# Designs tried in a protein design run: peptides against a protein of PDB entry 2FGR. Part 78

Target 1, 331 residues: chain A of PDB entry 2FGR
Amino acid sequence: SSVTLFGIVDTNVAYVNKDAAGDSRYGLGTSGASTSRLGLRGTEDLGGGLKAGFWLEGEIFGDDGNASGFNFKRRSTVSLSGNFGEVRLGRDLVPTSQKLTSYDLFSATGIGPFMGFRNWAAGQGADDNGIRANNLISYYTPNFGGFNAGFGYAFDEKQTIGTADSVGRYIGGYVAYDNGPLSASLGLAQQKTAVGGLATDRDEITLGASYNFGVAKLSGLLQQTKFKRDIGGDIKTNSYMLGASAPVGGVGEVKLQYALYDQKAIDSKAHQITLGYVHNLSKRTALYGNLAFLKNKDASTLGLQAKGVYAGGVQAGESQTGVQVGIRHAF

## One batch from the design tools (peptide; aimed at target 1 S2 F6 F331)

Design b2_p29_8_s3 (made by RFdiffusion4, then SolubleMPNN; from b2_p29_8, 8 letters changed)
Fold by OpenDDE base, seed 4:
Structure b2_p29_8_s3 (fold): chain B 331 residues (1-331), chain A 29 residues (1-29)
Amino acid sequence: as target 1 above (331 residues)
Amino acid sequence: ATVPVTDDPAATAAALAAALAEELAEIAA
């Protein structure tokens, strides 16, 4: 048996020009290029191609030394794997997010990521952003001829909020084709939650694709999230993303990503454009910079996620500019 | 860092701690 200690420490200086009061925020932030983390993982060969595994991973907040504590909320799984694929038990990325966030060129973190995986409806569930789940059973197929899939079910364990039962129940999965330069995936998920103490279904459909041309990579996402409420009507958001990345000089990478969030319940759109650059000092260490612009229209109040500095919303119809400059170190 | 798991939990824990310390030292340097 083996145990691998691994992690990422990613810390930045960040600035956003507007908060909810219209004031600027700046300081030391975290996870601008990759989510900072500390983890332990291991495998045991059980023979016959069967392996047992464990994975324990928590987020690191380098700006305050994890003042709020450390946990394994990123992943805490035990698994069996083999020719049949992998079965995981425990908190993890849900299969839909695990696959579909892979098309986000900003690694689902910092001020530049696709923000479609969000709690759009003030859902009261802990994971109403559709990213992770407690009490999760997941299955991932092998890649066979490019085709692969993942499925998951999370137990609600009779969690209730208000009159809503089954809160936290997740069912979802994806199908994908990953072959050479091409990746394409379709994901479907439903999560039971509550809004205003009333039962609500969070339905999600996501289509993702990418193509690596060698000189550049293109990536795209199409997503619909729908919080289905019996009272008050559905809260629907259509999210779109298109991004490009290119290697620069063998040691750098430039990224450009656009996203549109069409928030149907408030008939309002938000536009996000992010330019990023990563400079690899080594295989493990990189410098990076992100520049993001978020334009809210009408009643939209979205804010860039400058973790550790400011991740709240802005005033309705306001634009926000964000900058992150930082160091990422992996071990 | 990869550490072999042994039948001695204390030894395994010590090895993990040492590996962590080494990685942290590299980050701090």
Scores: peptide ipSAE 0.036, ipTM 0.531, DockQ to the pose 0.778
OpenDDE base, seeds 1, 2, 3, 5: peptide ipSAE 0.033, 0.007, 0.006, 0.012; ipTM 0.512, 0.349, 0.308, 0.412

## One batch from the design tools (peptide; aimed at target 1 V3 L40 R41)

Design b2_p30_1 (made by RFdiffusion4)
Pose (drawn by RFdiffusion4):
Structure b2_p30_1 (pose): chain A 331 residues (1-331), chain P 30 residues (1-30)
Amino acid sequence: as target 1 above (331 residues)
Amino acid sequence: SDDYTGADATDAANAPGFDITAQVEAFLAS
């Protein structure tokens, strides 16, 4: 049995060459290499291989001292685990995002990550980016011979927005194979939501795979996200990502990731290339840099996610360049 | 703005933390 207080402070200077008005922005931001967080977790041995766990974790914003107030919105779970796997109750990453985001070489944070888990259709639910859910129960199997799976159900509790009376419902899961160097997963999920007050399903299918050669690792993601309005119409986005990472000189790591976002509703594509470097001063402390270029075509207005500096959109068809340089300290 | 970041999972390898078990037991025994 044990109890652990933990966290990460990851703060950076960041710059984007344009915002929605076309002006540059620079400042002090956060979470460029790993999401800054504070948390408390524990595991209690109940005997016979059965364990009880808890986990409370919230995001830290070092640039403003969590001015909007601290919370445990990253994870707030209690669990039982054993030879049967693990059951968790509480807000957390849904199984599909927990497993599939592991294929993003930029840890789903900073200006360099895969953007597929986003609210493409301006859905009105609390978590229309498909990442986390309130009122979540999840089951995770053990890994037997490399095979593993996860399932989750989040209750809507009759949350109503317009014609949608089940906003926030999540049903989803994944199947996967993980043997150390090789990992592959297929995730499928549906959420209930509303767009402009009209009931809408958020359907998501995601495939991810990676192989770690030791001298380098190759990783990729494919995703279709479809917001399907009950009365008709849909906003569909296909997202693609391929990336590679390699250790450099003991202590160092280089990462490169290319992504494409095909936004069918506006018949427009965006392309992104991101180069990253991590220099470890210790196991707990790293300096890092990220450089990203995002090219929007046609009506696309996607922007790089320089958290704490600028994470909005840009003018239609504009290209945007971003940089983050910072320090990550885990405790 | 839309935020698609902060989805990285946490574990003992990336955020090992400090073991405070003794302090927690002492507090609960009070």

Design b2_p30_1_s1 (made by RFdiffusion4, then SolubleMPNN; from b2_p30_1, 16 letters changed)
Fold by OpenDDE base, seed 2:
Structure b2_p30_1_s1 (fold): chain B 331 residues (1-331), chain A 30 residues (1-30)
Amino acid sequence: as target 1 above (331 residues)
Amino acid sequence: AVDSTGAEPTNDENAPGVDITDEVKRLEAL
């Protein structure tokens, strides 16, 4: 058997020009290029090509030293793997987010990421962003000539909120083609939740694709999230992303990403554009800078996710500018 | 506890880790 201790410490100086009051926020933030984490993982060879695995991973907050505590809420899985693929038991990324966030050039972290995986409603479930689930069973296929898939089911365990039953039940999966420079995927998910104490279905469909030209990579996402409510009609958001990345001087990477969030329930759009640069000082240490602009229209109140400094909304129709400059170290 | 909103792949090649297998075995023998 093997056991590996691993982690990332990513800490930045961050600034946003507006909070919910219209005031600027600045300070020491976390997870600007990669999510800061500490974990343990290991494998056991059971013979015949079968392996057991475990993975325990929690988020690190380098600005406050985890003042709110440490947990394994990023991943807490036991697995079996082999020629059949991998089966996982425990809290993890749901299969849809695990695959479809791979098209986000900002790695679903900091002020630059695609924010489509969100609680677009006043959803009362713990994971109404569609990123992770408790009580999850997942299966991932091997890659067969480029084709691969993942499927997951999370038990609700009769969790209730108000009159809503089955809260936290997830069913979802993806199909993908990953071959050489091309990646393409379709993901479908449904999660049971509550809005205003009433049963609500969170339906999600996501298309992702990327192509690596060697000199640059293009990536795109198309997503629809729909909170189906018994009263007050559906809360639908269509989210779009297009990004490009390119290597710079053999030690750097530049990233540019645009996203549009068309929030149908409030007839309002938000536009996000982010420029990022990563400078590798080594295989394990990088400097980075992110510059993001978020333009809300009409009733839209979206904010950039400057974790550790300010991750809240802004006033309706307001624009926000964010900056992060930081160090990422991995071990 | 603040929940990680980042959906980064857990298999980040940038976090290779340190093999502590022998240290774990040593602690089990104490």
Scores: peptide ipSAE 0.293, ipTM 0.712, DockQ to the pose 0.622
OpenDDE base, seeds 1, 3, 4, 5: peptide ipSAE 0.008, 0.013, 0.293, 0.012; ipTM 0.468, 0.485, 0.706, 0.467; seed 1 fails the geometry check

Design b2_p30_1_s2 (made by RFdiffusion4, then SolubleMPNN; from b2_p30_1, 15 letters changed)
Fold by OpenDDE base, seed 1:
Structure b2_p30_1_s2 (fold): chain B 331 residues (1-331), chain A 30 residues (1-30)
Amino acid sequence: as target 1 above (331 residues)
Amino acid sequence: AVDSTGAEPTNDENAPGVDITEEVLKKLAE
């Protein structure tokens, strides 16, 4: 049996040139290159190729020392694994986000990530971004000649919001091919939620692919998120991402990523472009810098996610520039 | 606290951790 303590402390100086009032924000932010975390994990060999596992992980906010508390909302699972794959019980990344976020070159954090996994419709469920779920059972297959899959179901436990029932129910999964330089995946999910107190289905389809050319990696995402409302019509967003990364001198990595968010319900687009650099001082410590530009058109109000400094929206049609410079330390 | 959009795959490569098995077992035996 083993127990491992692990974590990342990622803290930065961040700047955004516009908030919702048009003013600049700057200060100490968190999680610019990797999400700051503290966790415990362990395994037990049960014999015959069967293993038990546990994983408890929470987010760390180094700027305020977790003033709002600490929890295991990132992951709180017990598992069995073996030749059949892995079964997990507990709050975790839903299978779709776990797989499809792997194509995001900015690791789903900071000012540069793909923001498609979002609550696009003011959904009233806690996890309406499609990233995690409570009461989740997940199954992950082994890799069979490159082919792999994951499936998940989250119980709603009769949670209600307004007239909506079954809030928090998730069903979803992915199929993937991961072999050598190629990765490709298709994810499908449905989550039940509420919008304006009315039952709403959050449907998601995501395609991801990456190819490692050795000298550079290309990665892409295509996503549709659709909040199907019984009243008021569907809220649909088509999100696109294309990114490239390359090693620099054996000690660094440069990243460039573009995303487009076509928000159909408001006929408005947002464009995000991010340049990032990570400089490895060691295997565990890195310096990093991110520069992001977000251009909103028309009624779009998206903001860059400078966690700990400013993660809110901007005025409709406004552009935002963000910078993060920080230290990531892993243990 | 803005809930982490960080669906970062917990790649062990980024946070290898420290094996605390002996310390945990010792403390549980106390």
Scores: peptide ipSAE 0.305, ipTM 0.718, DockQ to the pose 0.692
OpenDDE base, seeds 2, 3, 4, 5: peptide ipSAE 0.300, 0.296, 0.294, 0.299; ipTM 0.719, 0.707, 0.708, 0.696

Design b2_p30_1_s3 (made by RFdiffusion4, then SolubleMPNN; from b2_p30_1, 13 letters changed)
Fold by OpenDDE base, seed 1:
Structure b2_p30_1_s3 (fold): chain B 331 residues (1-331), chain A 30 residues (1-30)
Amino acid sequence: as target 1 above (331 residues)
Amino acid sequence: AEDSTGAEPTNAENAPGVDITEAVKAALAA
């Protein structure tokens, strides 16, 4: 049996030129290149190729020392694994987000990530961004000649919001092909939630692909989210991402990513462009910088996620520029 | 505010950790 203590402390100086009032914000932020975390994980060999596992992981906010507390909301799983793959019980990334966020060159973190995994409809469920679920059972297949899959179901436990029942129920999964330089995946999910106290289904379809050319990697995402409401019509967003990364001088990585968020319910688009650089001082320590531009059109109010400094929206149709410069340390 | 626990996947590769197995055993035996 083994137990591993692990973590990342990622802290940055961040700036955004506009908040909701049109004013600049700056300060010390967290999680610009990687999500800051603390966790415990372990395994037990049960013999015959069967293993038990546990994973407990929470987010760290280095700027305030976790003033709002610490929890294991990132992951709190027990698992069995073997030749059949892995079964997990507990709060985790849902299989769709776990796989499809892997195509985000900014690791779903900081001001540069693909923001498609979002609560687009003011959903009242705790995880209406489609990233994680409580009460989750997940199964992940082995890789069979490149082919792999993951499936998940989260129990609603009869949670209600307003007149909505089954809140927090998730069902979803992905199929993927991962072989050498190529990765491609299709994910489908449905989550039960509420909007305005009324039952709403959050449907999601995501296609991802990447190819590593050695000198550079290309990655892309196509996503549709749809909050299906009985009253008021569907809230649909089509999100697109294309990114490239390249190693620099054996010690660094440069990243460029574009995303488009076509918010159909408000007939408004947002464009995001992010340039990032990571400089490895060691295997465990890196310096990084991110520069992001977010252009909202029409009624769009999206903001860059400068966590710890400003992660709110902007005025409708306003553009935002963000910068993060920080240190990441992993242990 | 969406209680963003950070969307980054829980990968072991980016956080190798420290093996504390013996320390845990010692603490549980004490």
Scores: peptide ipSAE 0.417, ipTM 0.865, DockQ to the pose 0.734
OpenDDE base, seeds 2, 3, 4, 5: peptide ipSAE 0.411, 0.406, 0.409, 0.416; ipTM 0.859, 0.858, 0.857, 0.860

Design b2_p30_1_s4 (made by RFdiffusion4, then SolubleMPNN; from b2_p30_1, 15 letters changed)
Fold by OpenDDE base, seed 2:
Structure b2_p30_1_s4 (fold): chain B 331 residues (1-331), chain A 30 residues (1-30)
Amino acid sequence: as target 1 above (331 residues)
Amino acid sequence: AIDSTGAEPTNDENAPGVDITAAAKAAAAA
């Protein structure tokens, strides 16, 4: 058997020009290019092409030294893998997020990521953003001539919130085609949650695609998230993303990404544009900068996610500008 | 209201890490 210790420390100086009070925020933030993490992983060859695995990973907050504690909430899985693919038991990314966030050129972190994987409805479940789940069983197929899939189920374990009795139940999966420069995927998920103490279904459909032209990569996402409420009507958001990345001088990468969040329940849109640059000093160390602009319309209150500095909303209809400049080190 | 996406970025490049089992074996053999 082998055990690997691994991690990333990503720390930045961040600025946003508006918080919920209309004031600027600035300071030392974390996870601007990659999520800071510490983990242990390992494998055991069981013979016959079968392997056991484990993965324990927690988020690191380098700005405060994990003042709120350390846990393995990023991933805590045991697995079996082989020619049949991989089965995972434990908290992890749900299969839909695992696959569909791969089209986000900002790797779902910092101020630039696609923010469609969100709790749009003040859901009371722990993971109502559709990213991870507790009590998860996942299965991932091998790649068969480009075709691959993943499926997951999370047990609710009779968790209740108010009158909702199946909170935390997840069912979902994706189908994908990954071949050479092309990637395309369709994901479907449903999560049981509560809103205002009432049972609510979080339905999600996501289409993603990317193509690598060598000189540049294009990537796109189309998503609908719908919180189906018995009372008060559905909370639906249609999210769109288009991004491009290109290598620069063999040591850098530039990224540009646009997203639109059409929040149907409040008839309000938000537009996000982010420019990012990563400069590789080595295979393990990079400098980076992100510049993001978020324009809220009407009743929209979305904020950029400057983790460690400010990740809250803004006043309705306000625009926010964010900057991050930082260092990422992987070990 | 969790205005945060709560998005823990998922698709970051995995850190290469150190095989601590191999390192321990090497140290014990030295």
Scores: peptide ipSAE 0.324, ipTM 0.706, DockQ to the pose 0.432
OpenDDE base, seeds 1, 3, 4, 5: peptide ipSAE 0.318, 0.319, 0.333, 0.320; ipTM 0.722, 0.711, 0.688, 0.704; seeds 3, 4 fail the geometry check

Design b2_p30_2 (made by RFdiffusion4)
Pose (drawn by RFdiffusion4):
Structure b2_p30_2 (pose): chain A 331 residues (1-331), chain P 30 residues (1-30)
Amino acid sequence: as target 1 above (331 residues)
Amino acid sequence: SATLGKALTALNTVLTTAALAYGLYHLATS
């Protein structure tokens, strides 16, 4: 049995060459290499291989001292685990995002990550980016011979927005194979939401794979996200990503990631290339840099996510360059 | 289904609050 207080402070200077008005922005931001967080977790041995766990974790914003207030919105779970796997109750990453985001070499944070888990259709639900859910129950199997799976159901509790009376419902899961160097997963999910007050399903299918050669690792993601309005119409986005990472000189790591976002509703594509470098001063402390270029075509207005500096959109068809340099410290 | 969901949320709130208090106490006494 044990109890652990833990966290990460990851703060950076960051710059983007344009915002929605075309002006540059720079400042002190956060979470460029790993999401800053504070948390408390524990595991209690109940005997016979059965364990009880808890986990409370919230995001830290070092640039403003969590000015909007601290919370446990990253994870707030209690669980039982054993030879049967693990059951968790509480807000957390849904199984599809928990497993599939592991294929993103930029840890789903900073200006370099895969953007597929986003609210493409301005859905009105609390978590229309498909990442986390309130009122979540999840089951995770053990890994037998490499095979493993996860399933989750989040209650909507009759949350109503317009014609949608089940906003926030999540049903989803994944199947996967993980043997150490090789990992592959297929995730499928549906959420209930509303767009402009009209009931809408958020359907998501995601495939991810990676192989770690030791001298380098190759990783990729494919995703279709479709917001399908009950009365008709849809906003569909296909997202693609291929990346590679390699250790450099003991202590160092280089990462490169290319992504494409095909936004069918506006018949427009965006392309992104991101180069990253991590220099470890210790197991706990790293300096890092990220450089990203995002090219929007046609009506696309996507912007790089320089958290704490600028994470909004840009003018239609504009390219945007961004940089983050910072320090990550885990404790 | 909504009733079950609300009950489970309430239960989770109680358990996480208690876990927080216990966790802080355990760390302070170790």

Design b2_p30_2_s1 (made by RFdiffusion4, then SolubleMPNN; from b2_p30_2, 18 letters changed)
Fold by OpenDDE base, seed 4:
Structure b2_p30_2_s1 (fold): chain B 331 residues (1-331), chain A 30 residues (1-30)
Amino acid sequence: as target 1 above (331 residues)
Amino acid sequence: EAELGRELRKEVEERLKAALERGLAELAAS
């Protein structure tokens, strides 16, 4: 058996030029290049190719020392794995997000990430961003000549909000091809939630692909999120992302990513463009800088996610500029 | 069998690569 303690401390100085009042915000933020985390994981060989595993991981907020507490909400799983793949029990990334966020060149954190995995409809469920789920059973296949898949089901456990009686139920999965420089995936998910106390289905379809040309990597995402409401009509968002990264001088990486969020319910678009640079001081320590521009059109109020500084929205139709400069240390 | 598997893999890879390239081009044009 083995037990490994691991983590990342990522802290930055961040600035955004506009908050909801039109004022600038700045300070010390977290998780600009990678989500800061502390975790324990381990495996036990049970013989015959069967292994047991556990994974406990929580987010670290280095700016305030986790003043709001520490938990294992990032991942809290026990697993069995073998030639059949892996079965996980417990809170985790849902299979769709686990796979499809891998195409985000900004690691689903900071001011540059793809923001499609979002609660677009003021859903009242705890995980209406489609990223994680409680009470989750997941299965991941082995990789068979590049082909792989993951499936998940989360129990609602008769959770109710208003008249909605299946809140928190998730069903979803992906199919993928991962071979050499190529990765491509299709994910489908449905989550039961509530909006305004009424039962709502959050349907999600995501297509992702990337190709590593050696000198550069291209990555893309296509996503549709639809909150299907019995009353009030559907809330639909189409999200698009295209990114490129390239190594620089053997110790650096430059990233450029563009995303478009077409918010159909308000007939409004938001455009995000982010330039990032990572400079590796060592295998475990890096400096980084991110520069992001978010342009909201019409009724759009999206804000960049400068965690620890400002992650709220802006005035309708306003643009926001964000900067992060920080240190990432892995252990 | 091993040769057939390699050929199939190459074909799938090429098709997926082409699809990716087309998709990325479409995204860039939109």
Scores: peptide ipSAE 0.009, ipTM 0.375, DockQ to the pose 0.012
OpenDDE base, seeds 1, 2, 3, 5: peptide ipSAE 0.008, 0.009, 0.008, 0.006; ipTM 0.372, 0.332, 0.363, 0.273; seed 2 fails the geometry check

Design b2_p30_2_s2 (made by RFdiffusion4, then SolubleMPNN; from b2_p30_2, 18 letters changed)
Fold by OpenDDE base, seed 2:
Structure b2_p30_2_s2 (fold): chain B 331 residues (1-331), chain A 30 residues (1-30)
Amino acid sequence: as target 1 above (331 residues)
Amino acid sequence: EAEEGRALRKRVEELLAAALEEGLRALAEA
């Protein structure tokens, strides 16, 4: 049996030029290059190639010292693993997000990431962004000649919101091919939620691919989310991402990523472009800078996610510029 | 080019929608 304590503290100075009132916001933010976290994990060898495991991980907010408390909402799982793969019980990334966010060159954090995994419809469920789920059972296959898959089911446990009686139910999975420089995946998911107190299905399909050319990596995502409502019509968003990264001078990495969010329900698009640089001072410590530009068109009100400073929307049709400069330390 | 890009995007959207519907149906029936 082994227990490992691990974590990341990532804190930045952040600026966004517009909030919902059109005013600038600035201050100390968190999780600009990697999500700050504290975790415990361990494994027990049960013999015969079978292992038990646990994983407890919570987010750290370095700017306020976790003033709202600490929890293990990032992951709280017990698992069995072996030649058959891994079964997990407990709150975790849903299989679709776990795999498909891996194509985001900004690691699903800070002001630069792909924002497709979002609550597009004012869903009233706790996890309507499609990232994590409570009451989750997950299964992950081994890698067989490049092929791998993951599946998950989350129980609703009769959670009700308004007239919706299955809120929090998730079913989803992915298939992938990971071999050498190539990665490609298809993910499908449905989550039960509520919008305006009415039962709503959040359907999601995501395609991801990346190729590592050695000197540079290309990555892409293609996603459709639909909040299927009985009244008022579907809220559909098509999200696209293309990114490139390259090592710089053996100790640095530059990243450029573009995303388009085509919000069909409001017939409005948002364009995001982000430039990032990471400078490794050591294996554990890095300096980083992110510069992001978000252009909303028409009725779009999307905002960059400068966690700890400002993560809200902007006025319709307004553009937002964001900057983060910070330190990441892993332990 | 811009028209081809829009046509390609529309086709991809249609393919994704179809794949999602089929996939979710398969998952619901299983």
Scores: peptide ipSAE 0.013, ipTM 0.372, DockQ to the pose 0.013
OpenDDE base, seeds 1, 3, 4, 5: peptide ipSAE 0.009, 0.011, 0.008, 0.007; ipTM 0.369, 0.346, 0.351, 0.372

Design b2_p30_2_s3 (made by RFdiffusion4, then SolubleMPNN; from b2_p30_2, 16 letters changed)
Fold by OpenDDE base, seed 4:
Structure b2_p30_2_s3 (fold): chain B 331 residues (1-331), chain A 30 residues (1-30)
Amino acid sequence: as target 1 above (331 residues)
Amino acid sequence: EAELGKELNELVEKLLAAALEEGLRALAEA
């Protein structure tokens, strides 16, 4: 058996030029290049190729020392793995987000990431962003000839909100091809939630692909999210992302990513462009900088996610500029 | 120990295969 303590402390100075009042915000933020975390994981060889595992991981907020507490909401799983792949029990990334966020060159954190995995409809469920689920059973296949898949089901446990009686139920999965420089994936998910106390289905389809040319990597995402409401019609968002990254010398990486969020329910678009740079001081320590521009059109109120400083929206049709400069340390 | 692990691994593989087959059948009938 083995037990490994691991973590990341990522802390930055962040600035956004507009909040919901049109005022600038600045200060010390977290998780600009990688989500800050503390975790424990381990495996036990049970023989015959069967292994047991555990993984406990929580987010670290270095700016306030986890003033709101510490938990294992990032991942709390026990697993069995073998030639059949891996079965996981417990809170985790849902299979769709686990795979499809891998195409985000900003690692689903900071001011630059793809923001498609979002609660677009004021869903009342705890995980209506489609990223994680409670009461989750997941299965991941081995990679066989490049092909791989993952499936998950989360129990609602008869959780009710208003008249909705299946809140938190998740079903979803992906199929993928990962071979050498190529990765491509299709993900489908449905989550039961509530909007305005009424039962709502959050349907998600995501296509992702990347190719590593060695000198550069290209990555893309296409996503549709629909909150299907019995009353008031569907809240649909089409999200698109295209990104490129390239090594700079032997120790740096530059990233450029564009995203478009077509918010159909409000007939409004938001455009995000982010330039990022990571400078590795060592295998475990990096400096980084992110510069993001978010242009909201019409009724769009999206804000950049400067965690620890400001992650709220802006006024309708306003543009927001964000900067993060920070240190990432892994242990 | 190693034999038990092998048996358990094989059992899990069989269970997963059965579940997959049932799932695929259910999808084909829907």
Scores: peptide ipSAE 0.030, ipTM 0.499, DockQ to the pose 0.021
OpenDDE base, seeds 1, 2, 3, 5: peptide ipSAE 0.024, 0.022, 0.008, 0.009; ipTM 0.497, 0.599, 0.388, 0.390

